# Peptides against a protein of PDB entry 2FGR: the designs that were tried, part 67

Target 1, 331 residues: chain A of PDB entry 2FGR
Amino acid sequence: SSVTLFGIVDTNVAYVNKDAAGDSRYGLGTSGASTSRLGLRGTEDLGGGLKAGFWLEGEIFGDDGNASGFNFKRRSTVSLSGNFGEVRLGRDLVPTSQKLTSYDLFSATGIGPFMGFRNWAAGQGADDNGIRANNLISYYTPNFGGFNAGFGYAFDEKQTIGTADSVGRYIGGYVAYDNGPLSASLGLAQQKTAVGGLATDRDEITLGASYNFGVAKLSGLLQQTKFKRDIGGDIKTNSYMLGASAPVGGVGEVKLQYALYDQKAIDSKAHQITLGYVHNLSKRTALYGNLAFLKNKDASTLGLQAKGVYAGGVQAGESQTGVQVGIRHAF

## One batch from the design tools (peptide; made by RFdiffusion4, then SolubleMPNN)

Design b1_p12_8_s4 (from b1_p12_8, 8 letters changed)
Fold by OpenDDE base, seed 5:
Structure b1_p12_8_s4 (fold): chain B 331 residues (1-331), chain A 12 residues (1-12)
Amino acid sequence: as target 1 above (331 residues)
Amino acid sequence: SAEFLAELAKHL
């Protein structure tokens, strides 16, 4: 048996030029290059190629010392793995987000990430961003000549909100091809939730691809999220991302990522462009800087996710500029 | 749903 303690502490100075009032926000933020975390994981060999595993992981907020407490909401799984793949029981990334967020060059973190995995409809479920689920059973296949898949089901446990039943039920999965420099994936998910106390299905489809040319990596995402409401019509968002990264001087990485969020229910677009740089001081420690621009059009109110400083929206049609400069340390 | 796959196929 093995037990590994692991973590990341990522803390930054962050600035955004506008909040919901039009005022600037600045201070010490968290998780600008990687989500800060503390975790425990381990495996036990059960013989015959079978292994048991556990994984417990929580978010760390280095700016406030976890003033709101610590939990294992990032992952709390027990697993069996072998030649058949891996079965996981417990809260985790849902298979769709686990795979499809891997194409985000900003690793779903800081002011630069793809923001498509979002609660677009004021869904009342705890995980209506499509990222994680409680009560999750997941299965991941081995990789067979590049082909792999993951599937998940989360129990609702008869959770109700208003007249909505089955809240928190997830069903989803992906198919992927991962071979050498190429990765491509298709993910499909449905989550049951509530909007305004009414039953709502959150449907998600995501296509992702990346290619590593050695000198640069290209990555892309195409996503549709649809909250199917019984009253008021569907809330549909089409999200697009294209990014490039390249090594710089053997110890650095530059990233450029563009995203478009076409918010159909409000006929409004938001454009996000982010330039990031990571400077590796070691295998474990890096300095980083992110510069992001978010241009809202029409009724769009999206804000950059400067976690620990400001992650709220802006006024309709307003543009926001964000900066993060920080230290990431992994242990 | 099959409709959701069909909407995606229109955007590919």
Scores: peptide ipSAE 0.009, ipTM 0.549, DockQ to the pose 0.012
Fold by OpenDDE base, seed 1:
Structure b1_p12_8_s4 (fold): chain B 331 residues (1-331), chain A 12 residues (1-12)
Amino acid sequence: as target 1 above (331 residues)
Amino acid sequence: SAEFLAELAKHL
């Protein structure tokens, strides 16, 4: 058996030029290049190609020292793995987010990531962003000549909000082709939630692809999220992302990513463009900088996610500029 | 395209 303590401490100075009042916000933020975390993981060889595993992981907030506490809400799984693949029991990334966020060149964190995995409809479920689930069973296939898949089901356990009685139920999965420089995936998911105390289905479809040319990587996402409400009509968002990354001087990486969020329920678009640079001081320590621009149109109020500084919206039709400069250390 | 995604999303 093995047990590994692991983590990341990622802390930055962050600035955004506008909040909801039009004022600037700045300070010490967290998780600008990678989500800060502390975890325990291990495996046991059971013989015959069967392994048991565990994974316990929580978020670290280096700006306040976890003043609100510590938990294993990032992942808390036990697993069996072998030639059949891997079965996981416990809170984790849902299979769709685990696979499809891998195309985000900003690692689903900081001011630069693809923001499509979002609660677009004021859903009252704790995980209405489609990223994680409680009470989750997941299965991941081996890779068969490039082809792989993952499936998940989360029990609602009769959790209720208002008149909704199946809150937190998730069904979803992906199919993928991963071969050498190419990756492509299709993900489908449905989550039961509530909006305004009424039953609502969060439907999600995501296409992702990337190609690594060695000298550069291209990556893209196409997503539709639809909150199907029994009353008041659907809340639909089409999200698009295109990004490029390239190694610089053997120790650096530059990243450029564009995203478009077409918010159909308010007939409003938001455009995000982010430039990022990572400088590796070692295999474990990096300096980084992110510069992001978010342009809201019409009724759009999206804000950049400067965690620990400001992650709220802006006034309708306003543009926001964000900067993060920080240190990432892995152990 | 958004239309392609919309067509696939009918099966969710």
Scores: peptide ipSAE 0.016, ipTM 0.579, DockQ to the pose 0.012
Fold by OpenDDE base, seed 2:
Structure b1_p12_8_s4 (fold): chain B 331 residues (1-331), chain A 12 residues (1-12)
Amino acid sequence: as target 1 above (331 residues)
Amino acid sequence: SAEFLAELAKHL
């Protein structure tokens, strides 16, 4: 049996030049290079190649000392693993987000990440961004010849919002090929939610790929999210990402990522471009800087996610510039 | 669904 305490404290100075009022925001923010977290995990060898596991992980907000409290909403799983793969019970990343966010060179955090995993429709469910689910059962295959897969189902537990009776139900999975420098994955998911008190299906399809050339890595995502509403028509977003990263001098990494969010329901696009640099002071401590530009067109109101400073939208058609400079420490 | 894949493919 083993128990490991682990975590990341990532805190930054952040600036965005526009909020929803058109004013600048600046201050101390969190999670600019990696999501700040505290976790406990462990495994028990049960013999015969079977292992039990647990994982408890919560987000840390270093700017306010977790003023809203601490919880294990990042992950709270018990598992069995072996030659068959891994079964997990409890709140976690849904299989689709767990796999497909791995192509995001900004680690699904800070002002640079791919923002496709979003609540595009003012969905009333707690996890309408498609990232995590409560009451989740997940299965992950072993890697066999590069091929791997993951599947998940989350129970709604008869959660109701308005006339919607299955809120929080998730079904989804991915298939992938991970071999040497190549990774490619296809993910499909459906989540039951509500919009305006009416039953709504959040459908998601995501294709991801990356290739590591040694001197640089390329990564890409193609995603469609569709909130299927019985009344008012579908809310569809097509999201695209292309990123590159390269090692610098054996101690640094430079990252450049572009994303396009084509918001069909409002006939409006948003363009995001982010330059990031990470400087490793050690195996555990890094300095980082991110510079992001978000250009909204027409009715688009997207904002950069400067967590702890400003993560709201901007006025329609407005552009936002964001900066983060911070320290990441892992333990 | 196959329809959802086909719709995505039209936008690629």
Scores: peptide ipSAE 0.009, ipTM 0.553, DockQ to the pose 0.012
Fold by OpenDDE base, seed 3:
Structure b1_p12_8_s4 (fold): chain B 331 residues (1-331), chain A 12 residues (1-12)
Amino acid sequence: as target 1 above (331 residues)
Amino acid sequence: SAEFLAELAKHL
């Protein structure tokens, strides 16, 4: 048996020019290039090509020393793997987010990521962003000729909120083609939740693709998220992303990403543009900078996710500029 | 659902 301790400490100085009151916020933030984490993982060879595995991973908040505590809410799985693929039991990324966030050039973290994986409807479920689930069983196929898939089911365990039953039930999966420079995937998911104490289905469809030209990578996402409410009508968001990245001088990477969030329930759009740079001091240590601009139109109140400084909304129709400069260290 | 796929296809 092997046990590996691993982690990332990523801490930054962050600024946003507007909060919900129209005031600037600045300070020490976390997770600007990669989510800060501490984890344990290991494998056991059972013979015949079968392996057992475990993975325990929690988020680190370097700005406050984990003042709200430490847990394994990032991942807490036991697994079996072999020529059949991998089965996982426990809290993890749901298969749809695990695959489709791989097309986000900002790695679903900091002020630059694709924000489509969001709670768009004030959903009362713990994971209404569609990223993770409790009580999850997941299965991942091997890659066969480029084709691969993942499936997941999370038990609701009769969790209720208000009059809503089945809260936290997830069913979802993806199909993908990953071969050489090309990646493409389609993901489908449904999660049971509540909005205003009433039963609500969170439906999600995501299409992703990327191509690596060697000198640059292009990546794109198309997503629809729909909170289907029995009363008050559906809350639908169409999200679009296009990004490019390129290596710089053998030690750096530049990233540019655009996203559009068409919020149908309020007939309002938000536009996000992010420029990022990562400078590798070593294989384990990097400096980084992110510059993001978020333009809300009409009733849109979206804010950039400057974790540890400010991750709230802004006034309707207001624009927000964000900056992060930080250090990432992996161990 | 099939309806959800059909609604996405109308907006692409």
Scores: peptide ipSAE 0.008, ipTM 0.540, DockQ to the pose 0.012

## One batch from the design tools (peptide; made by RFdiffusion4, then SolubleMPNN)

Design b2_p13_1_s1 (from b2_p13_1, 5 letters changed)
Fold by OpenDDE base, seed 4:
Structure b2_p13_1_s1 (fold): chain B 331 residues (1-331), chain A 13 residues (1-13)
Amino acid sequence: as target 1 above (331 residues)
Amino acid sequence: MSDEEIDELINSV
């Protein structure tokens, strides 16, 4: 039996040149390179190749000291694992996000990440970004010659919003090939939610791939999200990402990532480009900087996610520039 | 945590 205390404290100075009023925002933000967290995990060998596990993890907000409290909403699982793979019970990343976010060179946080895993439709469910779920059962296969898969189901527990039933039900999974420098995955998910108090299915399909050339890594995502409303047209977004990272000077890493969000329901595109740099002072401590540019077209109102400073939208058709400079420490 | 576990942690979502 083992218990490990672990975490990340990532805090930055952040700036965005526009908010929803067209004004600049700046201050101390969190989670610019990695999501700040505190966790406990452990395993017990049960013999015969069977292990029990637990994982409890919550987000840390270093700017306010978790003034709104601490919880284990990042992950709160108990598991059994063995030659059959792993079964998890509890709140976690859904299998689709767990796998397909791994292609994001910005670790799904700060101003640079792929923003495709989003609530595109003003969905009223708590997890309508498709990232995590409550009441989740997950299964992950071992890796068989590169091939692996994950599946998940989340119970709705008769949650209702307006006339929508089954809110929070998730079903999804991925298939993947992970071998040496190559990773490729296909994910499919459906989540039950509500929009305007009406039943809505959040359908998601995501393709991801990466290749590590040693001197550089390339990564890409193709995603379609569709909020299928019982009344009204579908709210569809096609999201595309291409990124590259490379080591610099043995202690640095540069990242460049482009994303396009084609928001079909408003016939509007947003373009995101982010340059990131990480400077490792040690294995556990890094300085980092992110520079992001988000160009909204037409009716698009997307904002960069400068957590702790400003994560709201901008005016339609406005461009936003964001900067983060911070420290990440892992323990 | 090993260095590998730290790398995994840093890159995890």
Scores: peptide ipSAE 0.717, ipTM 0.976, DockQ to the pose 0.927
Fold by OpenDDE base, seed 5:
Structure b2_p13_1_s1 (fold): chain B 331 residues (1-331), chain A 13 residues (1-13)
Amino acid sequence: as target 1 above (331 residues)
Amino acid sequence: MSDEEIDELINSV
C-alpha cells in the first residue's frame, strides 16, 4: 500500500469595485488559480489487475488558517479499480461536474470561472450547485479508443426539507470522447432538492468541447440548468462559455474567457469576461493575475467569486470589476 | 508526485 500527501496553497490579494451596498472590497483571498486543498490518497494492489484506493481531500483557506475548521468535503472516497474502470463510494465531485468543469480554463475557481454550476433558485439542498454530492456511488469507464463515460447515484437517505422527502438524491452521468487534441462531452443530471420548502428537481444538461492546437487551446460550454418547481414555475438558466488559452514564452499561460448567463426566470442576462495570466516559477509554484468584468443586465445581481474577500451579489443591473494577484504552490 | 501528477492536481477542480 502507498499513501501520498498532496495539496495546493493558493492565496491572493483581491479587489472588487462593488459589493451589495455598492462599496469596494479588498483583502487577502484564497483559491484564485486553483482551489487550495490538503489531501491524502493511496492505493493497494490486490492482484489480478484489481486495486483498492482511498482519497481524502479538504479545502484549505490560507487567509484565515481554516478558522471554521477542516473537513473532507472535497472528496472522501474508497474505490476499486481495474480493467473494468473505477467504482467509488463516498462524497466526491458528481460525474457531470468532474467532466464538464474540465472545459473551464479557470479551473472552476477564482473570479474567472464558468459560474453555470450554481444554485440558481435559492435551493435549500447543501449541494444545489450540482458540483458534489454526499452518499455518492460513482462509476468511471476506461478510455476505449477515446470514448469514456461516468455515472453516479447519490442516496437521499430520506432527507427532508419542508414537504420535500428526497433531498440530495442525485442521478447523472456523462459520455465523452477524449482523443489527442480533442475533448467533447455531454452530461445529464437530476438532483432532488427543495425551494421554499417544496420539492424541486434540479435538471442539468451540459455540453463541453475543447481543442488543443498546440499554440492555443479553445474551450466551450453550453449548459441549461432548470429548477422544476411544482408552484411558481421553472427557474431556468442557459449558460454559455467560450475561452481561449495560449502558452507565453515557455513559462507562462494567458487565458481569455467569456460567459453569458441567461436567467430566464427574471428575464435578465449577465456577461462575464476574464483575462488571466499564470507565470510558472517552477512546476509547483506560479504567480498569477486575473482581471474580470461582470455586467449584469436588468434584474441580474451576479457577483464575481473573490473567495475570502467578497463572493456575494451586487445591486440589480450593476457591473462589477475584480482583480486577483496571487501565488499558487502545489506539493 | 510526478510532473504529470502535479499538472493533474493543478488543473483539477
Scores: peptide ipSAE 0.713, ipTM 0.975, DockQ to the pose 0.907
Fold by OpenDDE base, seed 3:
Structure b2_p13_1_s1 (fold): chain B 331 residues (1-331), chain A 13 residues (1-13)
Amino acid sequence: as target 1 above (331 residues)
Amino acid sequence: MSDEEIDELINSV
């Protein structure tokens, strides 16, 4: 058996020019290039190509030293793997987010990520962003000539909110083709939740693709999220992303990503554009900078996620500019 | 961790 202690400490100085009051916020923030985390993982060879695994991982908040505590809410799995693929039991990324977030050039963190994996409807479930689930069983296939898939089911355990009696149930999966420079995936998910104490289905469809040209990588996402409410009609968002990255001088990477969030229930769009740079001081240590611009239209109130400084919304129709400059260290 | 495992870690969400 092996046990590996691992983690990332990513801490930055962050600025946003507007909060919900129209005031600037600045300070020390976390997770600007990669999510800060502490984890334990290991494997046991059971013979015959069968392995047992465990993974325990929690988020680190370097700005306050985890003042709200530490937990394994990022991942807490036991697994069996072999020629059949991998089965996981426990809280984890749901298969759809596990695969489709891989097309986000900003690693689903900081002020630049694709924000489509969101609670668009004030859903009352703990994981209504569609990223992780409790009580999850997941299965991941091997790669067969490029083709791979993942499936997951999370038990609701009769969790209730208001009149909703199946809160936290997840069913979803993806199919993908990963071969050489090409990756493409289709994900489908449904999560049971509540909005205003009423049963609501969070339906998600996501298409992702990337191509590595060697000198640059292109990546894209197309997503539709629907909160299907029994009363008041659907809350639908169509999200689009296009990104490019390129190596710089063998030690750096530049990233540019655009996203559009078409929020149908409020007939309002938000546009996000982010420029990022990572400078590798070593394999494990990097300096980084992010510059993001978020333009809300009409009734849109989206804010950039400057974790540890300000992650709230802005006034309707307002634009927000964000900056992060930080250090990432992996161990 | 190997360099490959570090690269995977850095890029994981």
Scores: peptide ipSAE 0.709, ipTM 0.974, DockQ to the pose 0.906
Fold by OpenDDE base, seed 2:
Structure b2_p13_1_s1 (fold): chain B 331 residues (1-331), chain A 13 residues (1-13)
Amino acid sequence: as target 1 above (331 residues)
Amino acid sequence: MSDEEIDELINSV
């Protein structure tokens, strides 16, 4: 049996040149290179290759000391694992996000990440970004010669919003090939939600791939999200990402990532480009800097996610520049 | 945690 306390404290100084009013925002923010977290995990060997596990993890907000409280909303699972793979019970990353966010060179946080895993439609469900789910059962296969898969189902428990009676139901999974320098995956998910008090299906398809050339890594994502509404038509977004990272001087890493968000319901695009640098002071401690530029076209109002400073939208058609400089410490 | 476990933690979402 083992129990491990673990976490990350990532805190930054952040700046964005525009908020929803067109004004600049700056201050102390969180989670610019990795999401700040505190966790407890452990395993018990049950014999015969069977293990029990638990995982409890919550987000840390170092700027305010978790003024809104602490919870285990990142993960709260019990599991059984063995030669068959792993079964998990409890709130977690849904299998699709767990796998497909691994292609984001910015670790799905800060001002640089792929923002495709989003509530594009003002969905009224708690997890309409497609990242996590309550009441989740997940299964992950072992890696068989590179091939692996994950599947999940979340119970809605008859959660009702307006006339929608199945809010929070998730079904999804991925198939992947992970072998040496190559990773590639296909994910499919459907989540039940509500928009304007009406039943809505959030459908998601995501392709991801990466290749590590040793001197650099290339990564890409292709995603379609569709909020299928009975009234008012579908809200569809096609999201694209291409990123590269390279080691610098044995202690540094440079990252460059581009994303395009083609928001079909408003016939509007947003372009994101981010330059990041991480400087490892040790295995556990790094300095980092991110510089991001987000160009909204037409009716697009997307904002960079400077968590703890400003994560809201901007005026339609406005461009936003963001900077984060911070410290990440893992323990 | 091992160096590998630290790398996994840092890169995890």
Scores: peptide ipSAE 0.716, ipTM 0.975, DockQ to the pose 0.909

